# Peptides against a protein of PDB entry 3KDP: the designs that were tried, part 25

Target 1, 230 residues: chain A of PDB entry 3KDP
Amino acid sequence: PFLIFIIANIPLPLGTVTILCIDLGTDMVPAISLAYEQAESDIMKRQPRNPKTDKLVNEQLISMAYGQIGMIQALGGFFTYFVILAENGFLPIHLLGLRVNWDDRWINDVEDSYGQQWTYEQRKIVEFTCHTPFFVTIVVVQWADLVICKTRRNSVFQQGMKNKILIFGLFEETALAAFLSYCPGMGVALRMYPLKPTWWFCAFPYSLLIFVYDEVRKLIIRRRPGGWVE

## One batch from the design tools (peptide; aimed at target 1 Y182)

Design b2_p16_5_s1 (made by RFdiffusion4, then SolubleMPNN; from b2_p16_5, 13 letters changed)
Fold by OpenDDE base, seed 4:
Structure b2_p16_5_s1 (fold): chain B 230 residues (1-230), chain A 16 residues (1-16)
Amino acid sequence: as target 1 above (230 residues)
Amino acid sequence: PVIDLEKLKEVIEKMK
């Protein structure tokens, strides 16, 4: 998110504190679930024919898959960001390069895509309006990632322990999202304004996309047993 | 609107 903010010079989609909450709060549970999944895989897999090369290939495949999932998560967040700004009069094309004027407190006549002038205070309210939905979108998309982690291994027994960790992870992420979104004072402290419950559903298409992506990946792996997993 | 306007008003009043 921060890289796109710098490259595109758009208004800041997420505050630094919110980014830290995502990195430390939401990404940690998937990482732990993966670490447990790898540990269980190492226990249950028969002696790998070549343990060093097979482990390296598997780690590379996992890292690539998670990199792609992370990119889809970011795209989901940005989609929500652009939808909110578009609903408030700022079309995506107009946001390109707008950051300099957007962040200038002395400019009180920044025009939106429809010619409406926005004061600095009004712009910051709209910016902070994006923070909570962006965060919630990432959390909801991460639910799909957790479900994918659950389904990666065909072993019903591996699914059992993973299910408890995954359910706990889902609960923790949801509780964190609800706390940051609706706890009194979070709007002042974290610049996360309260979100209408309907916006929790904005991430569902991206969650579905991740699910479809993972199912397609699994189908490709099943059809080409000697390709990527070997 | 994306934001709960009533809660937003409360937050803005506290910022002031």
Scores: peptide ipSAE 0.022, ipTM 0.586, DockQ to the pose 0.039
OpenDDE base, seeds 1, 2, 3, 5: peptide ipSAE 0.023, 0.018, 0.018, 0.019; ipTM 0.652, 0.582, 0.506, 0.538; seed 1 fails the geometry check

Design b2_p16_5_s2 (made by RFdiffusion4, then SolubleMPNN; from b2_p16_5, 12 letters changed)
Fold by OpenDDE base, seed 2:
Structure b2_p16_5_s2 (fold): chain B 230 residues (1-230), chain A 16 residues (1-16)
Amino acid sequence: as target 1 above (230 residues)
Amino acid sequence: PVIDLEKLKEVIEKIN
């Protein structure tokens, strides 16, 4: 999120403290859960060809999976961010390069995509409306990502939800999201305004799309092992 | 509005 913020020069989509909560609180248990699931499903069922090479391959697979999950999570968060800003008059194209004027408290006539002028205070209100939904969207996307990453080749429907660590990670992540979204004082402490329950569903279409995509990908891999889709 | 802007304004004023 921070890299896109710098590169695109857009308004800040997520606060620094919230980013730390994702990295230290939200991502840790899912990452551990994914590591255990991959070890149980893909590695333990295969005879080790070479212990040294198989360990390296496993570490690479975990690292790649984690990196891909992080990218997909960021995309989901930005999807919600752009939806919120678009609903408030700021289309994605208009946000490019807007940060400098957006963060200047002396500029009170920043125009949206429809020619409406926004004061500094109004802009900051809209900015803060993105923080909690962005975080919650990451959690919702992680539900799908953790499920689809259980195996490299097997369908979710074939493997099932047997990993207790993964299940625990999903509950812990959801509980953290609920706590940060609805606990009194989080708006002041973390700049996370309490979220309307309807916003939890904003990421569901996106999560469904990635789920369907991954199931199709896995189906192709099973039918054509060693193909370019791996 | 997607979120209660008046309540959010109050939160922002407390932080600033």
Scores: peptide ipSAE 0.018, ipTM 0.558, DockQ to the pose 0.039
OpenDDE base, seeds 1, 3, 4, 5: peptide ipSAE 0.018, 0.016, 0.017, 0.014; ipTM 0.560, 0.489, 0.565, 0.466

Design b2_p16_5_s3 (made by RFdiffusion4, then SolubleMPNN; from b2_p16_5, 12 letters changed)
Fold by OpenDDE base, seed 2:
Structure b2_p16_5_s3 (fold): chain B 230 residues (1-230), chain A 16 residues (1-16)
Amino acid sequence: as target 1 above (230 residues)
Amino acid sequence: PEIDLEKLKEVIEKIE
């Protein structure tokens, strides 16, 4: 998220402190859950190919899984961010390079995609409105990602939800999301406006698409081991 | 989305 913010010069989609909360709160338990995947998982408990390289292979698999999860989470968050801004008159293409004027308190006539002028205060309201939904979207997308990451080959329906650490991680990150979204004072402390319950469902179509895509991918892998879709 | 603009305004005023 922060890299795209710098490169594209878009309005800040998520506060720095909230990013730290993701890194320290929502990402740690999921990462541990991947490391402690059950023996039926084909990720960490594969048959040893070479004892000298097995550690390197496992580290590579963990790194790739974590990197993929982070990328998908970022995409989900940005999806919600762009939806909110588009609903408020700012189309994605118009946001490119807008940060300089967006963050300038002396400019009170920033135009949206439809020619409406926005004051600094109005822009900051819209910006802060994005923070909580962005965070919640990351958590909701992460539910699907964590389930998908149980195995690279088998269907989720075949392996099931047996990892107690994964289940604990899902509850922990959901509880954290609820706390940050609804606890009094979070709007001031973290610039996270209390979220309407309807926004929890914004990421569900995206999570479902990822889930379906991955199940299809896994089906192809099972039918054609070593194929290009790995 | 439906936003409580007054509540957000109060939050912004407190952090500025």
Scores: peptide ipSAE 0.023, ipTM 0.599, DockQ to the pose 0.039
OpenDDE base, seeds 1, 3, 4, 5: peptide ipSAE 0.027, 0.017, 0.020, 0.019; ipTM 0.611, 0.562, 0.563, 0.535; seeds 1, 4 fail the geometry check

Design b2_p16_5_s4 (made by RFdiffusion4, then SolubleMPNN; from b2_p16_5, 14 letters changed)
Fold by OpenDDE base, seed 4:
Structure b2_p16_5_s4 (fold): chain B 230 residues (1-230), chain A 16 residues (1-16)
Amino acid sequence: as target 1 above (230 residues)
Amino acid sequence: EEIDLEKLKKVIEEIN
């Protein structure tokens, strides 16, 4: 998120502290849980590792946990960000290069895509309004992504959710998201506007899409072992 | 969107 902020010169979609909350508060436990996933034989068909010398997760699991999930999360978050800004008059194309003027407190006449002028305070309100939904979107998407990463070949419905640590991690993420979104003072501390419950559902279609895609992928793998989709 | 503009304005003033 921060890299896109710099490269595209768009308003910051997610605060640095919030990013740290994701990285340290939400992503760690689920990521570790993948290392201890015992559900699918194909993933766990290896000798027990030495905890002193061996990596917690193999390269494939690392790629899924930090690469694939991270990219999907970013896409989901940015989608939510662009939706909110578009609903407030800022189309995605208009946001490109807008950061300089957006962050300038002395410019109180920044125009949106429709010629409406926005004060600095109004812009910051909209910005802070994006932070919480962005974060929550990431968390909701993580539910799908982590469950998908739990299995390589088997359907989620076939494999089930046996890893208690993973389940705990998902609940922890959700609880943290709820805490950060609704606890008094978080608006000041984290620059996060309190989230309307409806925004929790904004990510659901995206999560569903991921599930459908992955189930189709796995179905193809089962029907065509050794295919390019694997 | 129902945004509490007054509350957030106050926050912005305190932070900046």
Scores: peptide ipSAE 0.018, ipTM 0.567, DockQ to the pose 0.036
OpenDDE base, seeds 1, 2, 3, 5: peptide ipSAE 0.018, 0.018, 0.018, 0.015; ipTM 0.585, 0.560, 0.534, 0.503; seed 1 fails the geometry check

Design b2_p16_6 (made by RFdiffusion4)
Pose (drawn by RFdiffusion4):
Structure b2_p16_6 (pose): chain A 230 residues (1-230), chain P 16 residues (1-16)
Amino acid sequence: as target 1 above (230 residues)
Amino acid sequence: SDRFSALFEKISEDLS
């Protein structure tokens, strides 16, 4: 988001104070939760790892959290900022520029895509209404994430969901977000504004995409263990 | 340069 904020001079979809709500808020518990994960094979049947090669974090990993499941998480994140604004007037394209004027605290008279003229706090209360649910489609996608960052070889149906803690991380992560958006306060404290029902289910096809994509990966590997995918 | 300045002003506003 902060990247395109520079590219398409677009109204900032995801705010800073909003980000310290992902890893410090919703994400903490769900992550702590993997540490409780049983194995995928007789680990004490493999030679010991090798400090020089096969590192903790590596090419093949960053090529995943950043190059892959990372992007699909954003395509879902933007897609609802694009919905929050058009379902409120600003049909996408009439956005490719606004910021310069938009962020102006004096230009209280700005055309949308119909003619309606918005003040400052009037449209910002939508900009922050834009954060508030980008901050969700992010938590919504992290369901499909927290469930495939669970295993690295086994289908979720081969390993199942016996992690009676990771599941808690879900219920927490999600509900925490709702509370962070409906309590009388989170608006005037965090630029968090209540959301309309239809609003939450945005990232859903995307969460489910991240899900399906990862499952198909693992399968390939297990069918071709030396092959390219692995 | 203007774009970066506007970014830093926006981040400053978000933190204020």

Design b2_p16_6_s1 (made by RFdiffusion4, then SolubleMPNN; from b2_p16_6, 11 letters changed)
Fold by OpenDDE base, seed 5:
Structure b2_p16_6_s1 (fold): chain B 230 residues (1-230), chain A 16 residues (1-16)
Amino acid sequence: as target 1 above (230 residues)
Amino acid sequence: DEALKRLLEYIAEELA
């Protein structure tokens, strides 16, 4: 988010506080839950790791975990961001280069795509209105990310959802997201203004995309062992 | 959760 913020000079899509809530709040319990996941059914059929050729973390794992999945998460967040701003009169093209004027408290006549003038206070309200849905979008996408991390090779449908700690983690992060989004005072304290419940659904296509992508990847691995996808 | 709540309160105070 910050890279696009700097390069495109758009209004800030995700606040620093919100990022901290993700890193320290919503990600911890789910990550711990993975330690309690049951072994895959075929784990005993795999050959021992070759210490000369096999790495614990290889380029393929790095690419998938931090590159591709992270990109899909970011795209989901930005989609929500652009939709909200568009509904408030700021089309995506108009946001390019707008940051400088947007953040200037002395400019109270920033025009939207339809010629409506926005005061500094009005702009900050709509900006902070974007932060919460972006955060919620990340949480919803994290549901899929956590689920796909349950297995390396087997389908989630084969492994199942028997890890009660993982299920608890999903509910915990969702409850935390709801609390941060709707608790009175969060708009003032954390700049997380409440969002319409409909915004929770904006991330669903991206969660589905991650899930389908990973299932297809795992299917390819099962059908073609030793391929570049493994 | 309690630790997180305290952290959020701390952050809120620092941002106020």
Scores: peptide ipSAE 0.008, ipTM 0.361, DockQ to the pose 0.041
OpenDDE base, seeds 1, 2, 3, 4: peptide ipSAE 0.000, 0.005, 0.008, 0.000; ipTM 0.310, 0.315, 0.368, 0.263; seed 1 fails the geometry check

Design b2_p16_6_s2 (made by RFdiffusion4, then SolubleMPNN; from b2_p16_6, 12 letters changed)
Fold by OpenDDE base, seed 3:
Parts: sequence; structure tokens; C-alpha cells
Structure b2_p16_6_s2 (fold): chain B 230 residues (1-230), chain A 16 residues (1-16)
Amino acid sequence: as target 1 above (230 residues)
Amino acid sequence: KEKLERLEKYIAEELA
């Protein structure tokens, strides 16, 4: 999110603290799950057929899978961001390069896509309105990952301990999302305004998309064992 | 603007 903010020069879609929460949450759960899988593999005395190649392949497959999921999550968050801004008069194309004027406190006549002028204060309210829904969208999309992992019969993630760790991580992220969304003062402290309940549902299509994507991936793997999609 | 005003009102109510 922060990279796109810099590259596209758009209004800040997500606060720094929230970005850190997403980054830590998204990276920590996979890392822990991998650590436990390695520990379980060591405990079960399963001699890897080739310790060097099997570890490298597993790490690459996991990195690729989580990289793809992370990209879809980011896309979901940005979609929510663009929807909110579009509903407030700022079409996605109009946001490109707008940050310079958006963040300028002395410019109180920034025009939206419909020619309406926005004061600095009004713009900041809209910006901060995007932060919470963006974060919640990421969390809701991560729920799909949990469902996908639970439904994988032949996947590396079928080990019950990985599911427990994943569930715990998603619970923590959900609890954090609820705290940041509904705790009084978070709008001032973290620039995350309270979330309208409707925005929780905005992420569901993306959760479904991830679910469908993973099912299609599983289907391809089943039909072509040893393919590059593994 | 009306949506923004509603949002401001909602934020004010939830932050109080």
C-alpha cells in the first residue's frame, strides 16, 4: 500500500501503524506455520528424501502462494479505497498525482471528478475514512485463506497445528481490526475513523475470488501433477 | 457533500 502511495502519488490509503499491523500479521502467521511444520517434520523423523531440495521447494512454493495471496489482498484493499473515494466524488484516474494538492493545507479548493471543491479538512476526513475499511478488507480477505487452508485435503496446510496457528493469527487480526474500528479515539490517535457495517461486506467478493482462485489452482494441480503451478 | 456531512456526524457520534 505504501509503495503504491508513493508511486501513484495518491492520497494515503492506509496509516503507517495499520500498515505495520497488516505486514506483521500477514508475515508472522505464515512464518510461524512454517516453523511449526519444520518442527513437526523433525519430530516425526520423516527423513526428507532430499533435505536440501525438499526444503527449498517447500519454501519457494509457500513464498509464491503467500506472495500471490498478498497481492490479491492488496488489490482488495485498494478496491475498497477506490470505491470509497469514488463514492465521495474522486474517481481513480483523478487521484493519480493528486497527493501534492491533497496534502497541501493551504489549498482549500481541490476539485473532485465532478468539479466540486474540497477543503483540506474535508479531504482529510475522506482520507481517514478510507483507512479503516482498507484494513478491514484485508482482514476479511484473510478469512478466505483460513477457509481455503481448511478445505485443502492434500495441501501442505492440512496439518492440524497449522490450522490452529492460522486460526489464532486470523483471530488476532480480527480482534485488532475490531479494536481499531470501534474503540473510541482511534480516529484521532491512528487516523482510523469508525467503520460503517456495510464496509465489512465490501470485502466479501474478494474473499470469494481468493476462494475460487485457490480451488482452480487445486484443480489444476490435481489434473497436472508436477506442473509449474504447484 | 451530504455523504461527507453524514460521515462527519457518524464519526462525531462514535467518537463521543
Scores: peptide ipSAE 0.020, ipTM 0.640, DockQ to the pose 0.031
OpenDDE base, seeds 1, 2, 4, 5: peptide ipSAE 0.016, 0.018, 0.016, 0.017; ipTM 0.534, 0.620, 0.574, 0.579

Design b2_p16_6_s3 (made by RFdiffusion4, then SolubleMPNN; from b2_p16_6, 12 letters changed)
Fold by OpenDDE base, seed 4:
Structure b2_p16_6_s3 (fold): chain B 230 residues (1-230), chain A 16 residues (1-16)
Amino acid sequence: as target 1 above (230 residues)
Amino acid sequence: DENLELLKKYIEEELA
């Protein structure tokens, strides 16, 4: 998120401290849980000789955990970010290069996509309004992504949710998201405005889409082993 | 500091 902020010169979608909370608070337990997942034999070809020192997961699983999930989370977060800003009059294309004027406290007439002028205070309110939903979106998307990562060929319904550590991790990140979203002190500390409950559902269509896509992919793999979608 | 003040104000208004 921060890299896109720099490259595209858009208003900051998510604070650095919040990103740190995601990395350290939400992603650690789920990532560890994937290493200990009782996955399909094609993912977990063999048990480690020493669970304390040996690599529990193959490089593919690691790539899914840290690469694929991270990218999908970012996309989901940015989707929410763009939706919020669009609803407030800032279309995505208009945000490109806007950062300089956006962050300048002395410019109080920044125009949105419809010619409405925004004061610095108004812009910062909108910016901080994006932080909490962005974070929550990541959490909601992560539910689907982590569940998908449990299996390569089998449906989630076939493999089941047997990893208690994963379940705990999902609970932890959700609880953390709720805590950060609704605790006034944490809101101030993280520059996250209070979250309307409706924003919890904004990520659901996205997570559902990914889930359905993956289930379809897996279905194709089962019907056509060794296919191009594998 | 200004951003913090804005956030505090928002929290006070929305969570009061």
Scores: peptide ipSAE 0.020, ipTM 0.506, DockQ to the pose 0.045
OpenDDE base, seeds 1, 2, 3, 5: peptide ipSAE 0.017, 0.016, 0.019, 0.017; ipTM 0.524, 0.547, 0.472, 0.513; seed 3 fails the geometry check

Design b2_p16_6_s4 (made by RFdiffusion4, then SolubleMPNN; from b2_p16_6, 10 letters changed)
Fold by OpenDDE base, seed 4:
Structure b2_p16_6_s4 (fold): chain B 230 residues (1-230), chain A 16 residues (1-16)
Amino acid sequence: as target 1 above (230 residues)
Amino acid sequence: EENLKLLEEYIKEELS
């Protein structure tokens, strides 16, 4: 999100503090939990990797975790961001190159897509209003992401949710998201303004998309072992 | 900053 902010010169969709909350608060525990996930039945039949010759992390796992799934996750966040800004009069096309004027505190007449002028304060409120739903979107998408990452070939329905640490991680992540979204003072402390509960559902299509994508991928792998999608 | 605080409060009320 920060790279797109720089490249496209759009208003910052996600604050640095919020990013830290994701990295340190929401992602850490779930990531650790994946290390303790009950191994898939076929994975357990594999010989341990050679620490001298084998990569610590398989390139295929990296591509799945940080490639396609990561891109869908980012798109989900940006979708929410663009929807909120559009509802406030800033269409996505209008946001391109707007950052310079947006962040200038001395410009109090920035026009939206409909010719309405926005003060610096008004713009910052809208910007910070985007941080919370972006964060929540990430959390909701992470539900699907974390669940699918526990297995390579088996469906979630086959492997089950046996890792109590993962379940705890999902709960912790959700609780943290709720806390940061609705606890008084978070708007001032973290620039995460309160979020309408309905925005939690904005990410659900993306979570479903990730889930369906992975289930289809796994289905293909089961039907074609050693295929290019593995 | 004061305007931001006032607007923040307004947003909180509207979201309640």
Scores: peptide ipSAE 0.016, ipTM 0.500, DockQ to the pose 0.036
OpenDDE base, seeds 1, 2, 3, 5: peptide ipSAE 0.015, 0.014, 0.014, 0.016; ipTM 0.491, 0.509, 0.474, 0.514

Design b2_p16_7 (made by RFdiffusion4)
Pose (drawn by RFdiffusion4):
Structure b2_p16_7 (pose): chain A 230 residues (1-230), chain P 16 residues (1-16)
Amino acid sequence: as target 1 above (230 residues)
Amino acid sequence: VFLVFFVVLVLVLNSL
C-alpha cells in the first residue's frame, strides 16, 4: 500500500498506526500458536541439521512469504479498498491522482465519479474506513495463512487440525479485529470505523486461493520429491 | 463452524 501511495498517487489504503495492529495485535497469538505443532515424521531419524547450509530462514522461504503467498494476500487487500471506494462513489480510475488534492485540508470540494463533492473529514472518514477493512481482508487472509504455515509437507487432511490452540488464535485474531472496529472509540483512537456486513467477505476468495495454492504445492512435492517444486 | 461464528459475530455487532 505505501508502495503504490507513491506509484498511482492514490489515497493511502493502509495506514501506519493500522500496521501496528497486525503483528502486535491480531497476529501475535496465532503465531505463538504454531510453536505447539506436532511433527510430520520421525525427526529423530534424520541426520542433524547443518549450521552452514540449511538455515532457519532461507531463499526457498522468502520466495514464499514474500514472493508468493505474500502477493496473493495483497491482491486481496487492495481489492476491497477498490470496493469500499466505488461502492461509495470513487470508481477506481478516478482515484489515480486524488492524493495530491485529496489529502488537501482546504479543497473541500472534490469531484467523485458522479459529481458529488466531498469535504475533508467527509472523505477521510472513508479513507480510514478504507484502512479499517484492509486491516481485515489482511486478518481474513491470515486464516488461510495460519493454516498452511501449519505444515510444510503434509496436506491439512494428512495432519488435521488437532491444534486446540491455533484454532483459538483464529477466533481471537478475528474477533479482536471486530472489536477493534465496533467499540465506540476505536474510530477516534485508531482510525477504525465500523464496517457493513457485505464488507468482511471481500478477501474470502483470496483466503481460499492462498489456501488452495499451498495445498497443491505440497502435493506435487510428495509426488515428485526431488523435483523442481520442492 | 468458524465461518458460522464469524457471521454470527458480525450480525450481533451490527445489531448493537

Design b2_p16_7_s1 (made by RFdiffusion4, then SolubleMPNN; from b2_p16_7, 10 letters changed)
Fold by OpenDDE base, seed 5:
Structure b2_p16_7_s1 (fold): chain B 230 residues (1-230), chain A 16 residues (1-16)
Amino acid sequence: as target 1 above (230 residues)
Amino acid sequence: DFLEWLKKLIEELNAL
């Protein structure tokens, strides 16, 4: 998100405080919960790894976790961002290069895609209105990410949802997201303005995409052991 | 009451 903000010179899609809330708030308990996940049913059927050649975290796992899943998360957040700005009169093409004028407090006549002029205060309200839905979008996508991380090879449907600590983590991160989104004073303290409840559903297609992608990947691994997908 | 406040806020947001 931050790289696209710099390269495209668009209004800030996600605030620094919001990023810290993701990294330190919503992800801690879910990540710890994975340590208590039950072993996969087929783990004892796998050959021992060669400790000299086979890393526990191979290049394929790194590429998947940080590259592919992270890209889908970012796309989900940016989708929500562009939809909100478009509903407020700023089409995606108009946002390119707009940041300099957007952030200038002395310019009170920035035009939207329809010729309406926006004051600095009005622009900052709509910007901060985007931060909360972007954050919530990441949390909703993280539900799928956490669930797919339960197993390396087995389907989630085969593994089930028996880890009570993981379930608690999902509720905790959701409750924290709701608190940060709707608690009075969060607009002043964190620059996170409340969002319409309908915005929680904007991320669902991307969450589903991650889930389907990983289930297909795991299916390929089960059918073709020793492939590059492992 | 926070729940009553939240309900009112949701109603106001949905009206926008």
Scores: peptide ipSAE 0.016, ipTM 0.432, DockQ to the pose 0.096
OpenDDE base, seeds 1, 2, 3, 4: peptide ipSAE 0.014, 0.013, 0.009, 0.012; ipTM 0.330, 0.359, 0.376, 0.300

Design b2_p16_7_s2 (made by RFdiffusion4, then SolubleMPNN; from b2_p16_7, 11 letters changed)
Fold by OpenDDE base, seed 5:
Structure b2_p16_7_s2 (fold): chain B 230 residues (1-230), chain A 16 residues (1-16)
Amino acid sequence: as target 1 above (230 residues)
Amino acid sequence: EFLEWLAKLIEELNAK
């Protein structure tokens, strides 16, 4: 997100404080919960690996998979960002290069895509209104990320949702997201203004995309053991 | 009290 902010010179899509809340607040408990996940049912059915040639984890493929998932996650956040700004009169094309004028407090006549002028205060309100939905979008996508990380080879439907600690982690990160989004004073303290409940659903297509992507990947691995995607 | 406040906030946000 920050790289796109610099390269495209668009208004800030996600605040620094919000990023810290993701990294330190919403990711810790879910990540720890994976340590308590049940072993995959097929682990003992696998052939012994050659310790000289075979790695337990294909570092290149895992790195690529996490990279791809991260890209889908970022796309989900930016989708929400662009939709909100478009609803407020700023079309995506108009946002390119707008940051310099957007962040200048002395310019109170920045025009949107429809010729309406926006004061500095009005622009900052709509910017901070984007931060919360972007954050919530990341949390909703993280639901899928956490669920797919339960297994390396088996489908989630085969593994099931038996890990109570993982379930607790999902509720914890969701509760934290709701707290940061709606608690009084968060607009002043964290620049996170409350969002309409409809914005919680904006990320669902991307969460589903991640889930489908990983299930298809795992299906290929199961049907083609020893393939390049394992 | 918090739940009532939250419900009211949600209603106000949906009305806009």
Scores: peptide ipSAE 0.011, ipTM 0.370, DockQ to the pose 0.103
OpenDDE base, seeds 1, 2, 3, 4: peptide ipSAE 0.000, 0.008, 0.006, 0.000; ipTM 0.290, 0.306, 0.337, 0.260

Design b2_p16_7_s3 (made by RFdiffusion4, then SolubleMPNN; from b2_p16_7, 10 letters changed)
Fold by OpenDDE base, seed 2:
Structure b2_p16_7_s3 (fold): chain B 230 residues (1-230), chain A 16 residues (1-16)
Amino acid sequence: as target 1 above (230 residues)
Amino acid sequence: EFLEWLKKLIEELNSK
């Protein structure tokens, strides 16, 4: 997100505090929860042929899969960002290169895509309005990620939801998202302005995409053991 | 409409 902000010179889609909340609040607890997930029955039964090479290949494949999921999460966040700005008159194309004027407090006549002039204060309200739904989008997408990451090969339907710690992690990140979205003072303290409840659903297509992606991936692994998708 | 809603929401939250 930050790299795109620099390269495209768009208004800041995600604040530093929000990034910290993701790393410390929404990613850490779920990551710990995954360590307590029950091992897959098939992983426990399959001895590695070569512990060094098979481990390296497995780590690379896992890293690639997590990298892909991370990209989908980022895309979900940016989608929400662009939708909110578009609803407020700023089309995606118009945002390119706008950062310099956007962040200048002395420019109070920045035009949107429809010729409406925006004061600095109005622009910052819209910007900070994007921080919260970006965060919430990541959390909602992480629901799918956490559910699928508990298994390497088995379907979610086969493994089930037995890990109480993982379930706790899901509730914790959701509660944190609700707290940051609706608690008074978050706009001042964290630059996260209140969110319309409807924006919680903006991430659902991406959550579904992750579920479909992982189920397809796991299906391929089951049909072709030792394949490149593993 | 969204900005007006947001302003009202912020004002309401700050009044509590």
Scores: peptide ipSAE 0.015, ipTM 0.349, DockQ to the pose 0.059
OpenDDE base, seeds 1, 3, 4, 5: peptide ipSAE 0.006, 0.006, 0.007, 0.006; ipTM 0.308, 0.301, 0.317, 0.342

